# Peptides against a protein of PDB entry 4PN1: the designs that were tried, part 18

Target 1, 261 residues: chain A of PDB entry 4PN1
Amino acid sequence: KIEMNFLNKPIVPDTTKVISNFLTHYLITEPVEHVEIEAKLGTLIDLETQNRFEFPVMNETILNPEFNLRTRFESDMTASEHKYLNEFLNQAFRDSQKPGRLPFAYKHTKQVDLFYETEDNSRDKIRVSKNQSDNQVLACVKKRRVADLFLYCPNDAFDIRISISDELPVSMPSGNQQPSLTRLKDRVGYVHQEIKIDLTKTTQNDPVYDTTERHELEVEFGNIADLRDRAQKAKDGMEAPLFRRVQLFMDNVRILRREHS

## One batch from the design tools (peptide; aimed at target 1 N21 H25 F67 L149)

Design b1_p13_6_s3 (made by RFdiffusion4, then SolubleMPNN; from b1_p13_6, 7 letters changed)
Fold by OpenDDE base, seed 5:
Structure b1_p13_6_s3 (fold): chain B 261 residues (1-261), chain A 13 residues (1-13)
Amino acid sequence: as target 1 above (261 residues)
Amino acid sequence: MLPEEVLNQLYKP
């Protein structure tokens, strides 16, 4: 006879608990109304060395936000890394279409994001997103970054930033306003079990600086209502549904951050 | 099943 452990009961990894508590705070305790929850792949940079941050740990580690580690997070990768991940996800999509699997959904979107200053001189800009093919408005929002949680991943190609944002729907800016910034986005999006995975190539034309291209991979919770329900149950003493959902999310992130060319 | 042709690369070969 085989048992799981000396109690013969499931045990939850500490990483899952810490992330679940972080999410519960902004879902239930101090709730963000129009919450977006995403993980981005990137690199923690040491501000002193300008190299990847080094910490005396040997595995995935959530950094304590109470400590100033003198780091910045670069949510970018090389074109070759981004291409590899695109090929990898395309293969995962194809494999998921086979009998007995849960299929991916796929969407390719080309959009332009126009950023406008607010009338109240707030730090937050209004973002208008339009489809490049027909100029249809996809969204008009004011996005506020609420909180970040950083994971240092010494064994993987990328570190992780989990972000809580508030995306407030707002009215379109007046027709006489000019955008302060324009970004072109080419995005391939994958959805599996309500987890969204997006590869985005962003081109920005700066009049002062040369055209810059960014390569981003983000993983997002696609069903916030379900996640909020699970978080409420966790506050009420039933944590298992939340832990299972966070574990699924993090396993997808872990797969992606290990992939490299 | 979505046709393979629906899958586009962000990068041209």
Scores: peptide ipSAE 0.144, ipTM 0.749, DockQ to the pose 0.014
OpenDDE base, seeds 1, 2, 3, 4: peptide ipSAE 0.040, 0.041, 0.097, 0.079; ipTM 0.701, 0.689, 0.730, 0.721

Design b1_p13_6_s4 (made by RFdiffusion4, then SolubleMPNN; from b1_p13_6, 8 letters changed)
Fold by OpenDDE base, seed 4:
Structure b1_p13_6_s4 (fold): chain B 261 residues (1-261), chain A 13 residues (1-13)
Amino acid sequence: as target 1 above (261 residues)
Amino acid sequence: MLPKEVLDQLYKP
């Protein structure tokens, strides 16, 4: 008989605890009503060097948000990296359809995001998302970034930003308003165990600057209600369900950030 | 659920 450790009980990695506490704060303690919780793959850039941030750690490390490390996060990757991840996820999808596995769901979406200024001139723009094929409105929201948690990943291709956002549903802008920005999004989405993985190519036409293409990969908690329930249970002293869900999420993120061409 | 063959590549050759 093999035991897990000398207590023969599961032990929760510190990373899982830290992230769980972070999520619990914005799910329960100061609850965000229309919360979105996602991890983006990207690169922590040192503002002084303009290169990838370097820190004296040897593995995945959550950066303390209380410290200004003079960094920025670039939620972009090369086309080749993004292509590789697309191929990788397609293969993962195929493999998950085999007997005895839990299958991925898949969706390909082409949408246009139209950004509008708010009447109150707030920094947050209204985003209207429409399907490119039929011009159907998919969403009209005002997204506010609430908090970020950064993971420096020295051994992997990407660093991670976990973001808490508030996606407030809002009324459509008046028909007389012109969008300040338009973005075309080509997105392939994969869902496994209610964790969403999206690969998005974003094309932005800037009237002043050349057309820019961005390549993003995001991992999102697909069942916020369940996550909130787990977080509430954690506050009530039963932490295991939350820890398990966060661990699953992070394991998926860890798989993805290690993959590169 | 889309058939395996319907998986799209974001990158056209």
Scores: peptide ipSAE 0.358, ipTM 0.870, DockQ to the pose 0.014
OpenDDE base, seeds 1, 2, 3, 5: peptide ipSAE 0.159, 0.028, 0.111, 0.142; ipTM 0.749, 0.679, 0.621, 0.726

Design b1_p13_7 (made by RFdiffusion4)
Pose (drawn by RFdiffusion4):
Structure b1_p13_7 (pose): chain A 256 residues (1-205, 211-261), chain P 13 residues (1-13)
Amino acid sequence: KIEMNFLNKPIVPDTTKVISNFLTHYLITEPVEHVEIEAKLGTLIDLETQNRFEFPVMNETILNPEFNLRTRFESDMTASEHKYLNEFLNQAFRDSQKPGRLPFAYKHTKQVDLFYETEDNSRDKIRVSKNQSDNQVLACVKKRRVADLFLYCPNDAFDIRISISDELPVSMPSGNQQPSLTRLKDRVGYVHQEIKIDLTKTTQNTTERHELEVEFGNIADLRDRAQKAKDGMEAPLFRRVQLFMDNVRILRREHS
Amino acid sequence: SLTLTPDNSTFWT
């Protein structure tokens, strides 16, 4: 017989607790009506060296946003790094279809992105996405970035950025208006336990941009867990962000 | 501190 600790009850990892606080704040305390919560793989770039951020730590660590670390985030990866993750996810996709497994879901989207500027002093963008096939509109949203949280991962090829955004559905722009940006987007979507794993390849109308993003697919249920956590029963919220971060961690460690 | 722990991430609570 073996116990996990001298208490024999599970304990919350420090990171899971902190991220739960970050998510509960923008879900409950200062709520965002149309919230998108996603984490992107990429690289933390030091503003002076224009290289990867160097920090005297040996493990995955959350950076305090109240400190100016002179850094920016590159949400980009090489074509090989993108293909490597594609193959790994495809293999993980088929293995989930086997007996005893909770299966993956799949959705491949070939669409066009149209970005517009706003009439306000804000730096928000109005995004219009259309099918490349029939050109029917998939979405028309005004997107506002609310908060970011950066995880420096010295043992891996990637760092993590957790973004909290606000996607408000809005009406279509006028025809007599030039879009600030127009690009193709090749999004390969995997879904497991309502956690979305998106593999995007955008083509600028040339320059290519390869990304991997992981987002909560069921916000309403996550908001409910954040409420229970604020009221004491915080176990379901912890179990949720633990699953999210562990998925993000698996994809982060996958590299040649 | 330049990093976050449960002891200092109280500003979100």

Design b1_p13_7_s1 (made by RFdiffusion4, then SolubleMPNN; from b1_p13_7, 7 letters changed)
Fold by OpenDDE base, seed 4:
Structure b1_p13_7_s1 (fold): chain B 261 residues (1-261), chain A 13 residues (1-13)
Amino acid sequence: as target 1 above (261 residues)
Amino acid sequence: SIFLTPENSLKYL
């Protein structure tokens, strides 16, 4: 018989605890009502060198937000990397359809995001998302970035930003308002065990600058209500359900960030 | 650049 350790009980990785505490804060302690929790793949850039950040660590490391490391996060990747991840996820999807597996769900969405200034001239813009095919309004929200947690991943193709956002539903802008920015989004979404994995190509037409295309991959908690319930239980002393969910999320992120062309 | 779907990926690769 094999035991996991000398206690014969699961041990929670420190990363899982740190992330769980981070999430619990914004789910329970200071709850964000319309919370979105996502991890984006990208690169921590050293502002001094404009190269990828280098830190004296040898593995996945959560950066302490209390320290200004003079970094920025670029939530973009090359077209080649993005293509590779698309192919990888397609294969994962196919494999998950086999007997004995939990299947992926797949959705392809093309939308246009229209950004409008708010009446109060706040920094937060109203985003109206419409389906490109039928112009149906999908969402009208004011998104506020609440908090970020950065993971430096020296052994992987990508670093990670976990973001807490508030997506407040708001009324549609007045018909006389013009969008300040328009973005076309081509998104393929993969859902497995309520973890959402989105590959997004974003095209932004700037009248002055050349059209820019961004390639993003994000991993999102697809069931916030369940996550909030788990976080509440954690506050009440039952941490295991939350830890398991965070571990699942992070394992998916770890798989993706290791893949590269 | 066009996304390849799970169904079509094998056809175009």
Scores: peptide ipSAE 0.270, ipTM 0.824, DockQ to the pose 0.014
OpenDDE base, seeds 1, 2, 3, 5: peptide ipSAE 0.118, 0.138, 0.116, 0.110; ipTM 0.754, 0.771, 0.753, 0.750

Design b1_p13_7_s2 (made by RFdiffusion4, then SolubleMPNN; from b1_p13_7, 5 letters changed)
Fold by OpenDDE base, seed 2:
Structure b1_p13_7_s2 (fold): chain B 261 residues (1-261), chain A 13 residues (1-13)
Amino acid sequence: as target 1 above (261 residues)
Amino acid sequence: SIFLTPENSTFYL
């Protein structure tokens, strides 16, 4: 007989605990009502060097937000990296259809996002998302970024930003309003165990930006109600369900950020 | 939204 450790009990990685506490704060303690929780693959850029940030650590590390590291996060990748991840996820999808596995679900969506100014000149624009094929409204929201947690991943191709956002449903803009910005999105979505993995190709003509096309990969919690329930249980002293869910989420993120062309 | 197989809906041809 073997045991896991000298207590013969599971031990939770510190990363899992930190992230779980972060999520619990915005799910329960200071609850965001229409919360969206996602991780994006990208690169932490050192503002001084304009290269990838270098920190004297050897593995995945959550950066303390209280320290000004003079970084920015670029949630973008090359077309080749994005293509590779698409192929990788396609294969993962196929493999998951085999007997004994939990299957992926797959969805391809082409949408247009129309951004509208608010009457109060708020920084948060109203976003109307429409399906490109039939012009049906998919969503109308004001999205507010609430908090970010950055993971520096020196051994992987990508760093990670975990973001808490508030996606407030709002009424459609008046018919006389014109969008200030139009963004085309081509998205393929993979869902496994209610974790959503989206590859998004975004096309935008903006004179302010250097690129008109962006390639993003995001991982999102697909069942917020369940996550909130788990977070509440954690606040009540039962942390295991939340830890397990966060661990699953992060393992998926870890798989993806290790893959590159 | 369109439900497609991965084989039929890759980003890059």
Scores: peptide ipSAE 0.039, ipTM 0.683, DockQ to the pose 0.014
OpenDDE base, seeds 1, 3, 4, 5: peptide ipSAE 0.038, 0.025, 0.038, 0.030; ipTM 0.683, 0.648, 0.680, 0.659

Design b1_p13_7_s3 (made by RFdiffusion4, then SolubleMPNN; from b1_p13_7, 6 letters changed)
Fold by OpenDDE base, seed 3:
Structure b1_p13_7_s3 (fold): chain B 261 residues (1-261), chain A 13 residues (1-13)
Amino acid sequence: as target 1 above (261 residues)
Amino acid sequence: SLFLTPENSLKYL
C-alpha cells in the first residue's frame, strides 16, 4: 500500500494557508460588506530597474505586505499573450462540455464604465457600468481597494495580485453630472465551479500606464457567500472547507499564469 | 483584435 506521507494525510500547502488567512481577515475579522476578491495576472516591476522584480526565491512566493519592496504591479499583458489565453480558455470550455466533466459557462459582455466624482469629494469614484448594445445600466458602485496580496512567480509568465475590494452599491449620479472618465470594456467570462475567469480588453486614455488599450486576465471568487461561510468555519476551527476552496482558486490561477505565447 | 469564442476558436494547443 502506498501512503501520501508518514501521517497518511493530505498536507495543505503553506501558500494556501497564508492566502486563506488573508481572505479570512477581510471576510470575517474585519469584514468587508460588499467584498470582491480577485486575482489579476501581471508583472511586479522593480521601480529601481523598471524591469520585472527579482527576489531571491525559486518558486511562488507571497510577498509580505509589511515590506516596501519598491515595486509596482502592472495588471497587463501583451495582445499575443491575451490571445493565447483566450484560445486556451476556449479549448478548456469545449473540453468541459464533454460527458463526465463539469461544464464551463461562457459570457461575452461589452460595456462602458462611466466614472463620476462623488459629492463628498471622496477619492473613490462612482462607477456606472452600462451595456454598450442597449445602454442598460448593469451596475452602479463605489469601489474601494481594501488590500492587496502579491505573489512573485519566478517560474511563470506572470506574477499575481490578489485584491480585496469593497463594491458598495450606490445611487445613480444626477443626470446633469458629466463623467470624469470613460472606459470601454470588452470582456469574455468563463465560469467553472463558481470561479470566474475574465479576459478583458479595456480601451481608455490611461495617464498611469500611458496606454490606449489594456489586456487583463482576472480570476474571481464567484460565490462570496459560500466563501464567507467557509471562512467562518475556519475561524471556528474547521479549516478544510476554506482550504479546499482557496486551493481550487489558486490552482486555476496557477494554470493560467503558466500559459503564454 | 477581436475575442475568439468557444464556438469559433477550434485551435488546439
Scores: peptide ipSAE 0.259, ipTM 0.823, DockQ to the pose 0.015
OpenDDE base, seeds 1, 2, 4, 5: peptide ipSAE 0.253, 0.131, 0.123, 0.117; ipTM 0.819, 0.760, 0.747, 0.747

Design b1_p13_7_s4 (made by RFdiffusion4, then SolubleMPNN; from b1_p13_7, 5 letters changed)
Fold by OpenDDE base, seed 3:
Structure b1_p13_7_s4 (fold): chain B 261 residues (1-261), chain A 13 residues (1-13)
Amino acid sequence: as target 1 above (261 residues)
Amino acid sequence: SIFLTPENSTFFL
């Protein structure tokens, strides 16, 4: 008989524990009410060199947020990388429709995001999202970035930023208010086991800067209520359900960040 | 560049 280890029990990777604890903090300990939890693929840039950050590690490493590493995170990729991931996810979708698999769901959305200044002059803008086809309001929220956790991934095409955000539903801005910023978003979304994977092309017209296009891939927890329940159980001493969910999330992220053109 | 859907993808892994 073969055993996994000398205890003959599964071992949870340290990365899973660290991320689980990070999530538990913002789900349970200091709970964010309208929490969004997503991972974005991108690059940690060293502000001194303007190149990809170099850290003396040989594998996926969670960076300690207590240390200022003088980095910025660029949540962007090339058009070719984005196209490759699109094809990859399309194939994964098709394969998941086969008998014996759990199927992906797919959605293509084109929206415009209108950003409005708040009456209280808060740094957080109100975002009104509208469907481009019929101008229907999809959402009106005030999004606040609460925390970030960065993963340096020296062996992969991308580094990862896991972000905790608060998406507070708010009333629509007054009809006479003009948006301070508009963004066009073309998004294809894939959902598998309540993990959302979105490829987004964002076009922004700035009156001062040239039109910029961004290519992003994000992975999001699609069932926050379930995740919060799992986090609560973890606080109560039953960690396995949370670890399994975080492991699933991270495995999906790991698959994606290894893919490149 | 436009998005490809699962139905119209032209590149297979």
Scores: peptide ipSAE 0.280, ipTM 0.819, DockQ to the pose 0.015
OpenDDE base, seeds 1, 2, 4, 5: peptide ipSAE 0.232, 0.056, 0.212, 0.234; ipTM 0.755, 0.690, 0.770, 0.805; seed 4 fails the geometry check

Design b1_p13_8 (made by RFdiffusion4)
Pose (drawn by RFdiffusion4):
Structure b1_p13_8 (pose): chain A 256 residues (1-205, 211-261), chain P 13 residues (1-13)
Amino acid sequence: KIEMNFLNKPIVPDTTKVISNFLTHYLITEPVEHVEIEAKLGTLIDLETQNRFEFPVMNETILNPEFNLRTRFESDMTASEHKYLNEFLNQAFRDSQKPGRLPFAYKHTKQVDLFYETEDNSRDKIRVSKNQSDNQVLACVKKRRVADLFLYCPNDAFDIRISISDELPVSMPSGNQQPSLTRLKDRVGYVHQEIKIDLTKTTQNTTERHELEVEFGNIADLRDRAQKAKDGMEAPLFRRVQLFMDNVRILRREHS
Amino acid sequence: SPAYLEDPHLFTP
């Protein structure tokens, strides 16, 4: 017989607790009506060296946003790094279809992105996405970035950015208006337990941009867990962000 | 300030 600790009850990892606080704030305390919560793989770049951020730590660590660390985030990866993760996810996809497993879901989208500027003093963009096939509109949203949280991961090829955005559905722009940006987007979507794993390849109309992003697919249920956490029963919220961060961690450690 | 900003597990230089 073996116990996990001298209490024999599970304990919350420090990171899971902190991220739960970050998510509960923008879900409950200062709620965002149309919230998107996603984490992207990429690289933390030191503004002076223009290289990867160096920090005297040995494990995955959350950076305090109230400190100026002179850093930016590159949400980009090489084509090989993108293909490697594609193969790994495909293998993980088929293995989930076997007996005893909760299966993966799959959705491949070939669409066009159209970005517009706003009439306000804000730096928000109005995004219009259309099918590359029939050109029917998939979405028309005004997107506002609310908050970011950066995880420096010295043991891995990637760092993590957790973004909280606000995607408000809006009406279509006028025809007599030039889009600020137009590009193709090849999004390969995997879904497991309502956690979305998106593998995107955007083509600038040339320059290519490869990304991997992981987002909560069921916000309404997550908001409910955040409410229970604020009221004391915080175990379901913890179990949820633990699953999210562990998925993000597995994909982060996958590299040649 | 939000509770997550008061948490001592955040990096402080």

Design b1_p13_8_s1 (made by RFdiffusion4, then SolubleMPNN; from b1_p13_8, 4 letters changed)
Fold by OpenDDE base, seed 4:
Structure b1_p13_8_s1 (fold): chain B 261 residues (1-261), chain A 13 residues (1-13)
Amino acid sequence: as target 1 above (261 residues)
Amino acid sequence: KPAYLLDPNLYTP
C-alpha cells in the first residue's frame, strides 16, 4: 500500500492557497456582486526594457501586488500562437467526445462590442454586446476591474493575469448616444467541467490608427455561484472544495500556457 | 452539422 505522504493526507500547493485566499476575499469578505473571475494568457513586460519581465525565480510565482515591479501585462499573442491553441483545443474537444470522458461543450460566437460613456463621466464604460448575425443584444454591462493577481511563469510560453471584475448589468444607453469605441470579436469558446476557455480574435477600428487585431486566450470560472459556495465553506473552515476547484482551474491554465507552436 | 464541425477555426488557410 502506498500513502500520499507521512500524514497520508492531501497537501495543498501554496499557489492554490494563495489564489484561493485571493478569490475568497472578493467572493465573501468584500463580495463583488456580479463577479467575473478569469485568467488571461499574456506576457509581463518590463517597462524599462520593453522585454519580458525577468525575476530571480525558477518556476510559477505569484507576484506580490504590494510591490510595484514596473511592469505591464500584455494580454496578446501572435496569430500563429493563437491558431496553434485553436487547433490544440479543437483536438482536446474531439478527444473529450470519446466514451469514458467528460465532453467539452463548444460555441463559436461573432459579436460586436459597443462602448459608451456613462452619464457621470466615470472611467467605466457601458459595453453593449450584440450578435453580428442578427444584431440581438447579448449583454449590456458596466465592467469594472477590481483586482489583479499576476503569475510569472518563467518556464512557460505565457505569464498569467487573474482578474476580478464586477460586471454590472445596466440599462441600454439612450438612442441618441454614439459609441466611443467599437470592437468586433470572433470567439470560440470551450467549456469543460464548468471551466470556460475562450479564444478571441478582436478587431478594432481606430479612426486615426490602422485597424488592430488582438489574439487573446482566457480561462474563466463558469459557475460563480458554486465557487462562492465553496469559498464560503472555506471561510467556515472547510477549505477542500475550494482548493479542488482552484486546482482544476490552475491545471487547465498550466496546460494552455505550456502549449506553443 | 454540429457547430464545432461547421466553423471550428478562427483562422482560414
Scores: peptide ipSAE 0.235, ipTM 0.772, DockQ to the pose 0.014
OpenDDE base, seeds 1, 2, 3, 5: peptide ipSAE 0.219, 0.234, 0.042, 0.214; ipTM 0.800, 0.788, 0.708, 0.758

Design b1_p13_8_s2 (made by RFdiffusion4, then SolubleMPNN; from b1_p13_8, 6 letters changed)
Fold by OpenDDE base, seed 3:
Structure b1_p13_8_s2 (fold): chain B 261 residues (1-261), chain A 13 residues (1-13)
Amino acid sequence: as target 1 above (261 residues)
Amino acid sequence: KPEYLLDPNLYRP
């Protein structure tokens, strides 16, 4: 007979606990009403060297937000890396359709994001998202990034930024207003067990600068109500449901950040 | 026909 450990009970990794506490803060303690919680793959850049930051750790490490590490996060990857991940996720989708598995859902969206200045000239812009094919409005929101949590991942191709955002639904801008910025987005979205995985190719034209293309992979909690319920239970002393959900989320992130061509 | 099968790739040859 074998046992898990000398207590013969499961133990939760610190990473799961720290992230769970971070989420609980913005779900329960100081709740964001229209919260979006996503992880983006990218690179922590050392501002001094402009190369990937090198921290003296040997594994996935949550960086303490209270310290200025003189870094920036680049939520981008090469087209080649992005293509590889697209192919990888397509294969994962196919495999999940087999008997005995929980299937992925899939959605392909081509949209244009139009950014408008607010009447009060706040720093937060109104984003109107429209379907490129029929110009139907998909969303109209004012998004504010509330908090970030960074994971340095020395053994993987990418570092991670977990972001808490407030997406406030707002009224459509006046028909007389012109957008200050437009972005074209080609997005393929995968959903598995209410975890959303999006690959987005963004094109932006600038009158002064050349056309830029961005390649992003994001993982998002697809059921915020359930997550908030789990976080509340955690505050009340029942942490297991929250830990399990965060573990699922992070395992998906870990799979993705390890994949490269 | 599932949407996935219509155009699953962001990148074309």
Scores: peptide ipSAE 0.159, ipTM 0.757, DockQ to the pose 0.014
OpenDDE base, seeds 1, 2, 4, 5: peptide ipSAE 0.175, 0.155, 0.024, 0.147; ipTM 0.749, 0.753, 0.600, 0.739; seed 1 fails the geometry check

Design b1_p13_8_s3 (made by RFdiffusion4, then SolubleMPNN; from b1_p13_8, 6 letters changed)
Fold by OpenDDE base, seed 1:
Parts: C-alpha cells; structure tokens; sequence
Structure b1_p13_8_s3 (fold): chain B 261 residues (1-261), chain A 13 residues (1-13)
C-alpha cells in the first residue's frame, strides 16, 4: 500500500496558503465589491541597479510586503517572448480540443481604451473601452488598484505580480470631455476551467515620446463568485476548495512563466 | 512586432 505521506493526508504548499490568505482578505475580510484578481508576468526591477532584482532565494518566493525592497514591477516582455507565448498557447488550445481533454475557449478582441480625468481630479481615471470594429462601448469603469502580491521567480523567465483591483462601473463621461489618454489593445484570450489567460499588445500614441508598444500576459480568475464562495468556506474552516482553485491558478501561471525560446 | 499568427478557434472541432 502506498500513502502520500506519514499522515496519509493531503498537504498544501506554503505558497498556496499564503496566496489563499491574501485573496481571502480582499474577498471576505475587507471585501472588494467589484473585484478583479489577476497575475501578470513581468520583471521585478531593482531600483538601485535597474536590473532584475536579485534576492538570496533559490525558488519561487512571495515577497513580504512589509519590506521595502526598492523594486518596481515591469509588466512587459519583449515582442519575441510574447510571440513565443502566443504560439505556445495556440498549441495548448489545439491539444485541448482532443478527446478526453477539457477544451480551451478562445477569443480575439481589439479594443480602444479611452481614459478620462475625474471631476475630483482623482488619480483613478475613468476608462471607457470600445470595440475597434464597431465602436460599441464595452465598459465604462473606474479602476482602483487595491493590493499587490509579488512573486520572485529566480528560475523562470518572469516574475509575477498578483493584483487585486476594484473595477467600479461608472457613468459615461460628458460629451464635452476629451480623453487624456488613448490606448489600442489587441488581445487574445484563452479560457480553461474558468481561468482566463490573456495576451495583450497595447499601443499608445504619445505626441512627445512617439508610439510605444507593450506586450503583456495576464492570468485572471474567471469566476469571482465561485472564488468568493470558496474563500468564505475557507474562512469558515474548510480550506480545501480554495486551495485547489488557487493551486490550479498558480500552476497555470507557473507553466507560462517557465516558457521561453 | 508580434502577431497573433494563428486564431486557435479555427482549429476547434
């Protein structure tokens, strides 16, 4: 007979527990009403060296937010890396269509985001998203970054930022207001087991600094209601459902951050 | 520039 350990019970990786607790806080303890939870691939940059941050650890490590490590997170990658990930995900999609697998869903969207200043001149801008093809309004929101959790991943191509945001639906700006910023987004989205993976190419025109392009990969929880339910159960002492969901999420993130050409 | 070269939806059964 084989047992999984000397207790013959499942054990949860510490990373899963820490992230689960982080999510529970903003889902249940101090609940964000219109919560968005996503992980972005990028690079922790050491502000002193302007190179990738180096910390004396040898594997995936959640950074303690209580410590100022003098870092910034660059949510970007090269065009080449982005292309590689696109091909990788395309292949994963194809493979998932085979019998016996759970299939990916896929959607390609092109949108324009218009940013407007608020009346109170708040740091939180109003974002109006429109479909590029028909100019249909997709969303009008005021997004507030609530919290971040950073994972330093010394063995992988990318570090990770998990972000909690509040995306509040708001009324459209008045017709007399001009956008302060316009961004074009070309996005391919892959959904598997209600985990959404987005590759986004963002183009921003700046009259002074020319056109800039950003390449992002984000992984998002696609079913917040379910996640909140799981978090509530965890708060009530039944942690397994939440742990399983977080583990799934993180495994997908781990797959992606390891991929490089 | 990266292109979304292949639309995976084209390969759906």
Amino acid sequence: as target 1 above (261 residues)
Amino acid sequence: KPEYLLDPSLYRP
Scores: peptide ipSAE 0.158, ipTM 0.621, DockQ to the pose 0.014
OpenDDE base, seeds 2, 3, 4, 5: peptide ipSAE 0.072, 0.030, 0.027, 0.034; ipTM 0.684, 0.703, 0.698, 0.580; seed 3 fails the geometry check

Design b1_p13_8_s4 (made by RFdiffusion4, then SolubleMPNN; from b1_p13_8, 5 letters changed)
Fold by OpenDDE base, seed 2:
Structure b1_p13_8_s4 (fold): chain B 261 residues (1-261), chain A 13 residues (1-13)
Amino acid sequence: as target 1 above (261 residues)
Amino acid sequence: KPEYLLDPNLYTP
């Protein structure tokens, strides 16, 4: 007979614990009403060097937000990397359709995001998302970034930003308003065990600047109600369900950030 | 056909 450790009990990785506490805060302690929780792949850039941030650690490390590390996060990758991840996820989708597996769901969407200024000139713009094919309104929201947690991943192609956002549903702008910004989004979405993985190619035309294209990969908790329930249980002393869900989320993120073209 | 089979790629090969 073998045992897991000298207590013969599972132990939670510190990363899982830290992230779980972070999520619990914004789910339960100071709850965000219309919360979105996502991880984006990207690069922590050292503002002093303009290169990828270098920290004296050898593995995945959650950066302490209390320290000003003079970094920015670039939630972008090359088209080549993005294409590779698309192929990788397509293969993962195919493999998951096999007997004995839990299957991915898949959706390819093309949408246009129209951004409108608010009456109070608040920093947060109203975003109207429409399907490109039929112009059907998909969403109308004001999105506010509430908090970020950064993971430096020295062994991987990408660093990670976990973000808490508030997506407030709002009324459509008046017909006389013109959008201040328009973005075209080409998105392939994969869902596995209620974890959403989206590859999004965003095209933006600027009258002053050249057309820009961004290539983003985001991983999102697809069942916030369940996550909130788990977080509440954690606050009540039963942490295991939350830890398991966060572990699943992070393992998916880890798989993705390790892939190289 | 599932949408995946018809349009799985963001990029043309």
Scores: peptide ipSAE 0.249, ipTM 0.777, DockQ to the pose 0.014
OpenDDE base, seeds 1, 3, 4, 5: peptide ipSAE 0.121, 0.172, 0.031, 0.089; ipTM 0.675, 0.770, 0.641, 0.694

